# Peptides against a protein of PDB entry 1IK9: the designs that were tried, part 23

Target 1, 211 residues: chain A of PDB entry 1IK9
Amino acid sequence: MERKISRIHLVSEPSITHFLQVSWEKTLESGFVITLTDGHSAWTGTVSESEISQEADDMAMEKGKYVGELRKALLSGAGPADVYTFNFSKESCYFFFEKNLKDVSFRLGSFNLEKVENPAEVIRELICYCLDTIAENQAKNEHLQKENERLLRDWNDVQGRFEKCVSAKEALETDLYKRFILVLNEKKTKIRSLHNKLLNAAQEREKDIKQ
Target 2, 207 residues: chain A of PDB entry 1IK9 as posed
Amino acid sequence: MERKISRIHLVSEPSITHFLQVSWEKTLESGFVITLTDGHSAWTGTVSESEISQEADDMAMEKGKYVGELRKALLSADVYTFNFSKESAYFFFEKNLKDVSFRLGSFNLEKVENPAEVIRELIAYALDTIAENQAKNEHLQKENERLLRDWNDVQGRFEKAVSAKEALETDLYKRFILVLNEKKTKIRSLHNKLLNAAQEREKDIKQ
Target 3, 195 residues: chain B of PDB entry 1IK9 as posed
Amino acid sequence: MERKISRIHLVSEPSITHFLQVSWEKTLESGFVITLTDGHSAWTGTVSESEISQEADDMAMEKGKYVGELRKALLSVYTFNFSKESAYFFFEKNLKDVSFRLGSFNLEKVENPAEVIRELIAYALDTIAENQAKNEHLQKENERLLRDWNDVQGRFEKAVSAKEALETDLYKRFILVLNEKKTKIRSLHNKLLNA

## One batch from the design tools (peptide; made by RFdiffusion4, then SolubleMPNN)

Design b1_p9_7_s2 (from b1_p9_7, 3 letters changed)
Fold by OpenDDE base, seed 1:
Structure b1_p9_7_s2 (fold): chain B 211 residues (1-211), chain C 211 residues (1-211), chain A 9 residues (1-9)
Amino acid sequence: as target 1 above (211 residues)
Amino acid sequence: as target 1 above (211 residues)
Amino acid sequence: GPMPPDATA
């Protein structure tokens, strides 16, 4: 089961933060359970896949689009632009919410809720879920932090090996050229020496022919 | 202000999860506010630095060690070994907790609490803090995940440059040796040619003298 | 022609 808790403000009680829990299996489209609480009372309702389909049809909205709007309304809480307005009557236990656009406001959905007999149990379970989620997220953060530190070390190690490889390549090239020049110069010196001996031998022969 | 919420079980109500909030400024040693709730009622107490010092003295415990025990008891909740036992009387509003060791159990601290008039406000604020903490931790998780992905890309890029540098070094060495051998062989061939010319010139001169 | 001068390192 997937679960999301959001803060909402009710039109009737705008000064009192309410909490909307939504719980579902795999997809919100398959139906969901909503739980509303003010920290003293709790109210729960179940919405079936058939009710979601019926509300989409009644709105003349494509089901996937409707579920997308439900997800934004019920799982995000009040988005930064009061795009969704929440209403609840404690007397009738009727919950409804509206989408407010610039030029159009419309009811997005409505649900009958039931007052929970033991709201403290629901509230405790909700707090437990929040604390579990915090612990899980903290453990994940610590894992990701350690992995970042590992990756940074591994990066520094490879970078250092790369810099050493660059320097070693330049040093190798320089050393090979120096050694090559030395051997080449020795061979050039030997060629010059042999050429001079050849010239001297030719000059001596020309002297011997000229007596 | 730093804040920690923990689950505790009271000896009097072991089937009902209670929540212990501890709030402090900088260090727990400077004093703290505790809030206990069962999801219906709430109780609050303030513990001063002087009370912490007095409890440490009464226990004949070094203050830093005592604060370390307070931190384990009050901030960790029930550790995995029932090392800390929590007691609360709703009638007297007296809260106390014990450390249980194998051979020794002792009272670690005690506090007078006051019943909160509007427990729903305290509960709502507690849930708000949990939801804020979840959102902050999620944002941190997403940031760390993106940073991990960046570091992994950067590592792969440097690794690929390093492998190219290694291959380029080996290729350079091989190419330089091949080129060097070619030039050296040309010079050796020229030396051999000049040496043969010198031998021929010497043989011709020896023929001219024997004539 | 004359051998080119020795390459200096």
Scores: peptide ipSAE 0.040, ipTM 0.853, DockQ to the pose 0.085; fails the geometry check
Fold by OpenDDE base, seed 5:
Structure b1_p9_7_s2 (fold): chain B 211 residues (1-211), chain C 211 residues (1-211), chain A 9 residues (1-9)
Amino acid sequence: as target 1 above (211 residues)
Amino acid sequence: as target 1 above (211 residues)
Amino acid sequence: GPMPPDATA
């Protein structure tokens, strides 16, 4: 089961933070359980896939779009954008919410909730879920931090090996050129010496012909 | 202010999860606020640095060790290790907890709490803190995930550059040796040719002297 | 390795 808890402000009680819990299996389209609490009382309702389909049809909205709007309203928490207005009557247990556009507000959904007989149990379970979520997220954070530290070490190792490879390439090239220049110069010196010996031999032969 | 919420089970109500909130500034040694709730009622007390010091003295325990035990009892949440036993009387508002060792249990601390007049406000604030902590931890996890993805890309880039550097070094060495062998062979050929010319010139001179 | 034979011009 997936679950999301959000803070909402009811139009009837704008000074009291209410908590809206939505629980579903895989997709919100298959239906969901909605729970509302003020920290003293709790109210719960189940919304079926048939009710979601009927509300989409009544609104003349494509079901996937309607479920997309429900997800934004009920799971996002009312972001600081006053895009969704929540209304609840404690007397009738009627919950409804509106989407506020610039020039028009329209009802997005309406649910009949039932007052929970034991609200303390619902509140305790809600707090338990929050604490479990904190613990899970902390464990994920610690894991990701250790992975970051590992990746940074591995990066530094490869970077250091790369720098050594570059330096070793430059040093190798320089050393090879120096060694080859020495050998080439020796061969050039030997060629020059042999040419001089040929010139001297030719000059001596020309002297021997001239007696 | 630092804050920790933990689940505890009271000896008097072992079937009902209670929530223990501890709030402090920088260190638990400077004092703390303790809040207990069952999701319907709440109780709060303030523990001063002087009370912590007195309890440490009464226990004949070094203050740093005592605060270390308080931290384990009150902040760890009763881990599955039944090492700490929590007791609370709703009638007297007396909260005490024991450390259970193998063969001995001893009282680790005792606090007088006051019943909160508006428990719903305390419960709402507690849920708000949990939701804020979830949101903060989610943002940290998303940041760490993006950093992991960055570090992995950077590692792959440097690794690929390193492999190219190794291959380029081997190719350079091979190419340099091939080029230098060609040039050396040309010079060796020229030396052999010049030696043959010198031998021929010497043989011709020896013929001219015999003629 | 052995010097390759003279590259024929």
Scores: peptide ipSAE 0.022, ipTM 0.851, DockQ to the pose 0.042
Fold by OpenDDE base, seed 3:
Structure b1_p9_7_s2 (fold): chain B 211 residues (1-211), chain C 211 residues (1-211), chain A 9 residues (1-9)
Amino acid sequence: as target 1 above (211 residues)
Amino acid sequence: as target 1 above (211 residues)
Amino acid sequence: GPMPPDATA
C-alpha cells in the first residue's frame, strides 16, 4: 500500500493547515482512501476505480490524464498553493478541489467523507507514518553518503593508478630508446671499425703492387 | 533551534503510542522544551539548564554524561523499548523516565508539564515539521543519488582510460622491441657482410703472394 | 668470436 500525506489549506479555514492523506494500492487509478485532518478531527472517504472513471468521463478527460491531475492535486505536497484550491464542508462532509488556471478555475474532483469517531488514532497513525518515513529516508541518506564517500575513494585510487600508468609509459619509452641507442651505437662503431680495416687492407694491397 | 520527535509508550497507557517532542537551542544542556501528545491532548514543559544541572547533581552524575543519557532517552526515536521507561500522569502532569539495566532500574529524570489549551495547533505544527523533514530528506536523497550516479560514471571513465593505458604500455613495449630487433638484425647483417669482405680480401692477398 | 645469432621478436 502506498501513502502520501500533504499539507493543504481549505478555502473555509485558510489560517488552519489541514493534512490530506491519500492511500492506494499500486496505482491511484485503482481507487484510494482519502483522509483529512486538522489535528483534532479527522474525516475519511473511499474513492473507487469506478468513481475515478466517472469523474474522468464527466470532465470529458482521458482517464490517464485525469489520474495524472489527481496525482498532482492530492499528492503534490507543498506544491504551489495557487494551482489547486481545496474545499471542505464539516457539515456536509463534502470535499472538493479545483484547478486554477490563469483565466479559468474548474472542479477537478469531489468526494463525500465521513467523520472519524476516533480521530486521535488516525492522527497517531499519521504521525507514526511520518516518523517511519523520516527514519527510512535518514537510513537511505546515510547509506548514499557512505556510497558517495566510497565511490570518491575508488575514483581517486583509479585516477592515481592512471596517472602512474601514464608516467610509467613515458618512462618506459624513454628508457627503451636510451638502451636501444646504446646498442645501435655499439654496432655502428663496429661497422666503422670494419670499414677502416677494409680500407687499410686495400691500401696495403696497393702498396704491395707498387715493388 | 533543533527538534526531535520520538514515539514512546507510557507505562500507564501501553496500548497508545505517544509522541515526545524535544526542542532545544544548540545543545540539550542549555535547556529544552518537552512536548508530549497522544494525538488528542498535548502537554508541554520547559526544562532549564539549571534544572538539568540539578538533576545531574542529584544523580551524582557528571553533567556531560547525564546530558548524554538524556539524549539517548529523549531523542533516541524507536530505540529499544526496554531500556527507557516513560511515565506520565495526566492528573498531576508529572512526567518521569527510568533507565532499565538488567539488575537495576533508576529514575533518569522528571519534569512537570502543563496541558496545552490548543492541542490541535501543537499537533498540526508537529505534523508540519515531520512533512518538512521528509521533504528535506527526500531532496537530500535525490541529490546524493545523482552524485552517486555521477561518481560511478566518472569512475567508469577513468577505469576505461586506465585499462587503455595499461594495454597501450604493453603494446608500446612489444612494438619498440620488434622495431629494435629489426634494426639490430640489419646492423648484424652488415657486420657479417663486412667480415666476409675482409676474409675475401685476405684470401686474395694470400693468392697474390703464392702467385 | 662468431657473431651472435639474429634476435628474433
Scores: peptide ipSAE 0.023, ipTM 0.850, DockQ to the pose 0.093
Fold by OpenDDE base, seed 4:
Structure b1_p9_7_s2 (fold): chain B 211 residues (1-211), chain C 211 residues (1-211), chain A 9 residues (1-9)
Amino acid sequence: as target 1 above (211 residues)
Amino acid sequence: as target 1 above (211 residues)
Amino acid sequence: GPMPPDATA
């Protein structure tokens, strides 16, 4: 089961934050349980897959698009743009919400809720869920933080090895060239010496032929 | 201001989860506000720095150690070992908590609370704080996740560069040796050729002298 | 002395 709690403001009670809990199995499209509370009273309703389908049809909206709008309205809370307006009558227990667009507002959905007999239990369970979620998210944060620190150490290690490898490559190239030049210069000197000896021997032979 | 909410069980109401909120400025030692709720009623008390000091003195405990025990009791909830027991009388509004050790239990602290006139407001604010904390922790989780993914990419990049550098170093060494051998062998061949020419010239001169 | 043989790769 998935659950999302959001804070909403009712048009009838704009000064009192309400909490909208939505609970569903796997997909919101398969139906959901909606719970509304003001921290004193609670109201609950079950919305079936058939009701969701009917409301999509009544709106002449494709079901997937409609469920997408439901998700934005019911799970995101009122976004910073008040795009979704929530209404609830405590007398009729009728909950409805509207999408406010610039040029047109329309009812997105409506649900009959029932007043919960023991609202304190619903409120306690809601707070428990919030505290559980906080604890889970904290544990995840601590894990991710430790993993970040590990990855940073591993990066620094390989970076340091890479820099050492670059330096070692340059040093190797320099050393090999220096050694090569030494040996090559010795061979060049020997070649020059042997050429001079050949020139001298040829000059001596030319002198010996000329008596 | 710092705040911590924990779930606790009262000895008098073990079947009903209570929520213990503690709010403080910078340090718990400077005093705190304690709020207890069952999701229907709420009770609040202010604990001053002087009361904390007095309770430490009454216990013959060093203040820092006492505050350390307060932090464990009031901010951690009942740990899995039921080391801290919470008691509250709704009639007297007297809240006290005990530390249960194997061989000795002792009262750790006691506070007079006051029943809140509008508990719904306290409960709503508590839920708001939980939802804010969830949102903040989620944003932190998303940030840490993105940072982990970045660090992993950066690690893979430098690792790949390192492996290429190793391979390039080995290839460079091999190439330099091959080139060196070629040039060296040419010089050696030239030296051998020049030595043979010198030997032949010496043998011819020795023939010319014997002739 | 005789020149050492060519280095083989």
Scores: peptide ipSAE 0.023, ipTM 0.852, DockQ to the pose 0.094

Design b1_p9_7_s3 (from b1_p9_7 with A3M S9A)
Fold by OpenDDE base, seed 3:
Structure b1_p9_7_s3 (fold): chain B 211 residues (1-211), chain C 211 residues (1-211), chain A 9 residues (1-9)
Amino acid sequence: as target 1 above (211 residues)
Amino acid sequence: as target 1 above (211 residues)
Amino acid sequence: PPMPPDATA
């Protein structure tokens, strides 16, 4: 079961925050239980898949689009100012809501609710669910924070190894070139020495021919 | 102002979850407001810094230790099974709580509460606070999740650069050695050629002397 | 002494 609680304002009682709980299985399309409370009284209704289909047909709206609008209205609360208007008659237990567009408002849905005999139990369960959700979200936050700290350490460690690798590559190149220059210079010196010996031998032979 | 809401069970009503709200400024030691509710009625009391000091003295407990025990009792809810027992008389509005140790239970504190005239407003505000806390924690979770995804990308990027640096270092060493060997062999060939020319010149000179 | 052989890679 999935659940969402939102705060709403009723047109009849705009100064009193009401809470709208919606509970459903897997998809909102399969039906849902709606609960309204003012912190003193509670009202509940069950909306079936057939009622959702009928409301979509009555609106001449494609069912998936209609369910998408239901989701925005009932699960998001009052989004940015006044996109959805909620109405509830405590006398008739009739709940309906409207979508407000710039130049047009239309009824999006309506539900008959029943007054809950023990509203305190519904309110307690609602508060329990909120507290459970807070605790679960806090535990997730603590886990994500520890993971963030781990990832940052791991990043710093790899970064430090990378910088050492760059420096070691430059040092290696420099050292290999220095060693090569030393060996090359030794061979060049030996070539020069042998060339001088050849020149001396040629000069001596030219002296021996001149007697 | 800081606030904590916890679920508690009263000894008098063990089947009914009650909610204990504690509100304080900076430190619990400076005093706090306690609110108890069952989802129908609410009771509130203000505990002053002087009362906290007096209760610590009456217990013969160091104030910081006492405030630490208050924090565990009132802000953690019932920790692991039954460390704290809560009692409330609706008739006297007297709230007290006990710490249960293995062989000893003792009163940790007591408060006189007053019945709230408009419990629905207190309950609505409490639910609003829970919903706000849920929304804030969700936003923190989404932020931490995005940050973790960023850190993981950054780690993968640096790791890939590090692996490329390692491979490039090994390739550099191999290439430099190959180049050095080629030049070294060229110089060795030139030395051998010059040495052979010297030997030939010496042999020709020895022929000219015999001649 | 004879030159050492060419270094091979």
Scores: peptide ipSAE 0.022, ipTM 0.852, DockQ to the pose 0.089; fails the geometry check
Fold by OpenDDE base, seed 1:
Parts: sequence; C-alpha cells; structure tokens
Structure b1_p9_7_s3 (fold): chain B 211 residues (1-211), chain C 211 residues (1-211), chain A 9 residues (1-9)
Amino acid sequence: as target 1 above (211 residues)
Amino acid sequence: as target 1 above (211 residues)
Amino acid sequence: PPMPPDATA
C-alpha cells in the first residue's frame, strides 16, 4: 500500500493545520482511504474506484485527468497556494475540495467521512509512519552519500590515470624521436663518409690518367 | 534549534506507542526541552544545563559520558530492545528512564513534566515537523541522486578518454616504429649502394695498375 | 607530428 500525508487548511478552520492522509494500492484510480485529523479528532472514509469513475463522469472529465487532479489536490500537499480549497463539516462529516482557476472554481470531489472512535491510535500510527519514512529516507541519504563519495574517488582515480597516460604518451613520443634521431645521424654520418671516399677515389683516378 | 522525535514504550502502557520529542540548542549538554505524547495528551518539561550537571554528579558519572547516555536514551529511539526503560506517571507527571545492563540497571534521569493544555497544537506541530523533515530529506535524496548520476556520467567519460589514450599510446608506438624502420632501411640501402660503388672503383684501379 | 624530415645534419 502507498501512503501520503499532507498538510491542509480547512475553510472552516483556517488557523488550524489539518493532516490529510491518503492510502492506496498501486494507483489512486483503484480507490483510496482518506483520513483527516486535526491532532485531536480523526475522520476516515473509503473511496472506491467506482466512486472515482462516477465523480469523473459527473464532472464530464476524462478519468485519467480527474485522477491527475485528485493526485495534485490530495497527495501534493501545499501545491501553489490557493489552487485547491478544502472544506470539512465536523457535524455532517462531509469533506469536499475545489480547484480554483483564474476565472472559475469547481468542486473536484466530495467524501462522506466517519469519526474515528479512537483518534489517538490513528494519530500515533500516522506519527509512526512519519518516523519510519524519516528513517528510511535517512538510510537512503546515507547510502547515496557513500555512493557519491565512492564515485568521486573512482573519478579522481581514473582522472589521475588518464593524466599519467597523457604524460606517458608525450614522454614516449619524445623518447622515440630522440632515439630515432641518434640512429639516423649515425647512418647519415656513414653515408657522408662513404660519399667522400668515393669522391677521393674518383679524383685519384683522374690524376693517374692525366703522365 | 535541533530536534529529535523517537518512539518509546512506557512501562505503564506497554501497548501504546508514545512519542518523545527532545529539542536543544547546539548540544544536548546545554539543556533541552522534552515533550511526551500518546497522540491524545501531551506533557512538556525543560531540563537545564545545571540539572544535567547535577544528575551527572548525583550519579557520580562524568558529564560527557552522562550526556552520551542521555543522547542514546532520548535521541536514538529504538536502541537495542530493553537497553533503556521509560517510565511516566500521568498522575504525578514524573518521567524517568533507566539503563538496563546485563547485571545492573540504574536510573539515568528523571524529569518533572507538566500537562499541556492544548495537546492538539503540540501534536499538529510535531506532525508538521515530521512532514517538513520528510520533504527536506526527499529534496536531499533527489539532489544526491542527480549528483550520483552526474558523477557516474563523468566517470564513464573519463574512463572512455583513458581507454582511448591507452589505445592511442600503443598505436603511436607501433606507427613510430614502422616509420623508423622504413627510414632506416632507406639509409641502409644507400650505405650498401655506396659501398658497392667504392668496391667497384677500387677493382678498376687495381686493373689499371696491373696493366 | 610527422617524423621530423630526414634530419639534415
């Protein structure tokens, strides 16, 4: 089961933060359980997939779009201020919410809730879930931090190996050229020496022909 | 101000999860505010630095060690099961906790709490803090995830550059040797040609002298 | 770089 808790302000009690819990299986479209609390009282209701479908039909809204609006209203918590308005009557246990657009507002959904007999149990379970979620997120953060530090070390190691490879390539090129020049110069010196010996031999023969 | 909320079980109500909030400035040693709730009632008390020092002295414990035990008891939540025992009287508003060692248990601390007049406000604020902490930890997780993905890409880029550098070094060495061998072979051919010309010139001169 | 041309020493 997936679960989201958000803070909302009710039109009836704008100074009192309320908490809206929504729980669902896989997709919000398959229905959900809604729980409202003010930290003293709690109210719960179940919304079926058929009710969601009926609300979408009654609104003449495509179901996927309607579920998208439900997700924004009920799961996003504080969206942009004033986009969603929440209303609840403690007397009727009737909960409804509206989407406020620039030029038009409309009721997005409505639920009949029932007052929980033991609100303290619901509140304790809600706090337990928050604390578990904090612990899970902390463990994930610690894991990601350790991975980040590992990846940074591995990056620095490969970077250092790369820099050494670049330097080693340049050094190899320089050394190979130096060695090549030495051997070439020896061969050139041998060629020059042999050419001079040929010139001398030719000059001596030309002298012998001229007695 | 730093804050930690933990789940505890009271000896008086072992089936009811309680929540222990501790808030402090910089260090727990400087004093703290303790808040206890069962999701219906709340109790609060302030513990001063002087009280912490006095409790350490009364226990004949070094203050840093005592604060270390307070931190484990009050901030760690569920340490190893049964290491810390929590007791609270709703009648006297007296809270105390014990450390259970293998062969000895001892009272680690005690606080006089007072019942909060509006427990719903404390509970709402506590839930708000949990939700804020969840949001902060989620934002940190998303940031660390994006950084890890960046670092992994950067690592793959440098790794690919390193592999190309290794291959380029080997290719350079091979190419330089091939070119060097070609030039050396040309020079060796020129040396052989000049040597043969010298031998022929010497043989012709020896024929001219024997005539 | 190409091999330095036939090093005219």
Scores: peptide ipSAE 0.022, ipTM 0.850, DockQ to the pose 0.041; fails the geometry check
Fold by OpenDDE base, seed 5:
Structure b1_p9_7_s3 (fold): chain B 211 residues (1-211), chain C 211 residues (1-211), chain A 9 residues (1-9)
Amino acid sequence: as target 1 above (211 residues)
Amino acid sequence: as target 1 above (211 residues)
Amino acid sequence: PPMPPDATA
């Protein structure tokens, strides 16, 4: 089961924060349970897959698009842009919400709710869910933080090894060239010396022929 | 202001989850506000630094140790080990809690609470705090997740560069040695050729002198 | 630095 709790403002009671809970299985399309509370009273309704399908048909909206709008309205709260307005009559237990576009407002959906006999139980369970969600998110945060610290250490280790490898490559190339230049220069010097000896021997032979 | 909400079970109402909120500034030692709710009624009390000091003195406990025990009792909830028992009389508004050790229980502290006139406001504010904490923790989780994904990419990049650097160092050394061996062998061949020419010239000169 | 060229004979 998935659940989302959001804060909403009712048009009839704009000074009192209400809490809208929606709970569903896997997809909102399969139906959901809606719960509304003001911290004293609670109201609950069940919305079936057939009701969602009927509301989509009544709106002449594709079902997936309609469910997408329900998800935005019911799971986000109003959001910062007042795109959704919520209305609830405590007398009729009729809940409806509208999507406000710049020049047009339209009813997105409506639900009949029932007043909960024991609202304190619903409120306690809602607070329990919030506290459990806080604990889970804190544990996840601590895990991710430790993993970040590990990844940063591992990155610094391989970075330092890479820098050492670059420096060692440059040093190796420089050392190899220096050693080979010395050996080559020695061999070049020996070649030059042998050439000079050949030239001198040829000049001496030409002198000996000329007596 | 710091706040912690925990679930507690009251000895008088063990089937009803109560919520204990403690709010304080910087340190619990400077005093705190305690709020208790069952999801219908709420009770609040303020505990001063002087009361905390007096309770520590009455217990003959060092103040820092006493505040440490208050923190464990009031900010953890009971915890899984039933180390702390909570008692509240709705009639007297007297709240007290005990630390249970294997063979001894002792009162750790007590507070006079006052019944809140508008418990729904306290409950709404408590739910708001829970929802804000969820949102903050979710945002932190998303940030840490993105940072982990970044650090993993950066680690894979530098690891791949390091492996290329190692392979390039080995290839460079091998290539340099091969090239230098070829050049050295050429120079050694030239030295041998020049030595043979010198030996032949010396042998020819010795023949010309004998002639 | 590149190796100095072979002296042309």
Scores: peptide ipSAE 0.022, ipTM 0.850, DockQ to the pose 0.050; fails the geometry check
Fold by OpenDDE base, seed 2:
Structure b1_p9_7_s3 (fold): chain B 211 residues (1-211), chain C 211 residues (1-211), chain A 9 residues (1-9)
Amino acid sequence: as target 1 above (211 residues)
Amino acid sequence: as target 1 above (211 residues)
Amino acid sequence: PPMPPDATA
């Protein structure tokens, strides 16, 4: 089961933060359980896949688009843009929400909720879920931090090996050229010496022929 | 202000998860505010630096060690080891906790709490803090995840450059040796040719002298 | 032809 808790403000009680919990299996489209609380009272309702389909049809909206709007309204919380207005009557237990566009507001959805007899249990379970989520996220964060530090070390190690490889390549090239120049110069000197010996021998022979 | 919320079980109500909130400035040693809730009622107390000092003295414990035990008891939650036992009387509003060792239990601390008149506000604020903490931790986790993905790419890039550098070094060495062997062989051939010309010239001169 | 001078590094 997936779960999301958001803060919302009700039009009727704008000074009191309410908490909207939505729980679902796999996709919000298959239906969900909605729970509203003010930290004292709780109200719960089950929204079926058929209700979601009917609400989408009543809106003349494609179901996937409608579920996309439900997800934005119910799971993202009231973003700072007041794009969604939440309404709840504690008397009728009727919950509805509107999407506020620039020139038009329209009802996006509505649910009948039931007052929870033991709201403390629902609130405790909600807090437990929050604390578990915090612990899981902290453990994930610590893991990611350690992994980050590992990756940074590994990067520095490879970078240092790369720089050493570059320097070693340049040093190898320079050393090989120096060594080869020395050997080539020795061979050139030997060739020059042999050429001079040949020239001298030819000059001596030409002198011996001239007597 | 720092804050920690933990789940605890009371000896008197072992089936009901309670939430223990502790809030403090900088260090727990300077005093703290403790809040207990069962999701319906809340109780709050302020523990001063002087009370902490007195409790440490009464225990004949060094203050830093005592605060270390307070931190383990009050901030870590009831770890699975039942090392800490929490007690609260709703009638007297007296909260105390014990450390359970193998052969001895001892009172670690005790606080007078006051029943909060509007527990819903305290519970809402507690849930708000949990949701804020979740959001902060999620943002941090997303950042760390992206950073890890970046570092992994950067590592792969440097590794690929390093492997290319190694291959290029080996190729350079091989190419230089091949080129130099060719040039050296040419010079050796020229030296051998010049030596043979010198030997032939000497043999011809020796024939001319014998003639 | 005279041999070219020694190569320098």
Scores: peptide ipSAE 0.022, ipTM 0.851, DockQ to the pose 0.095

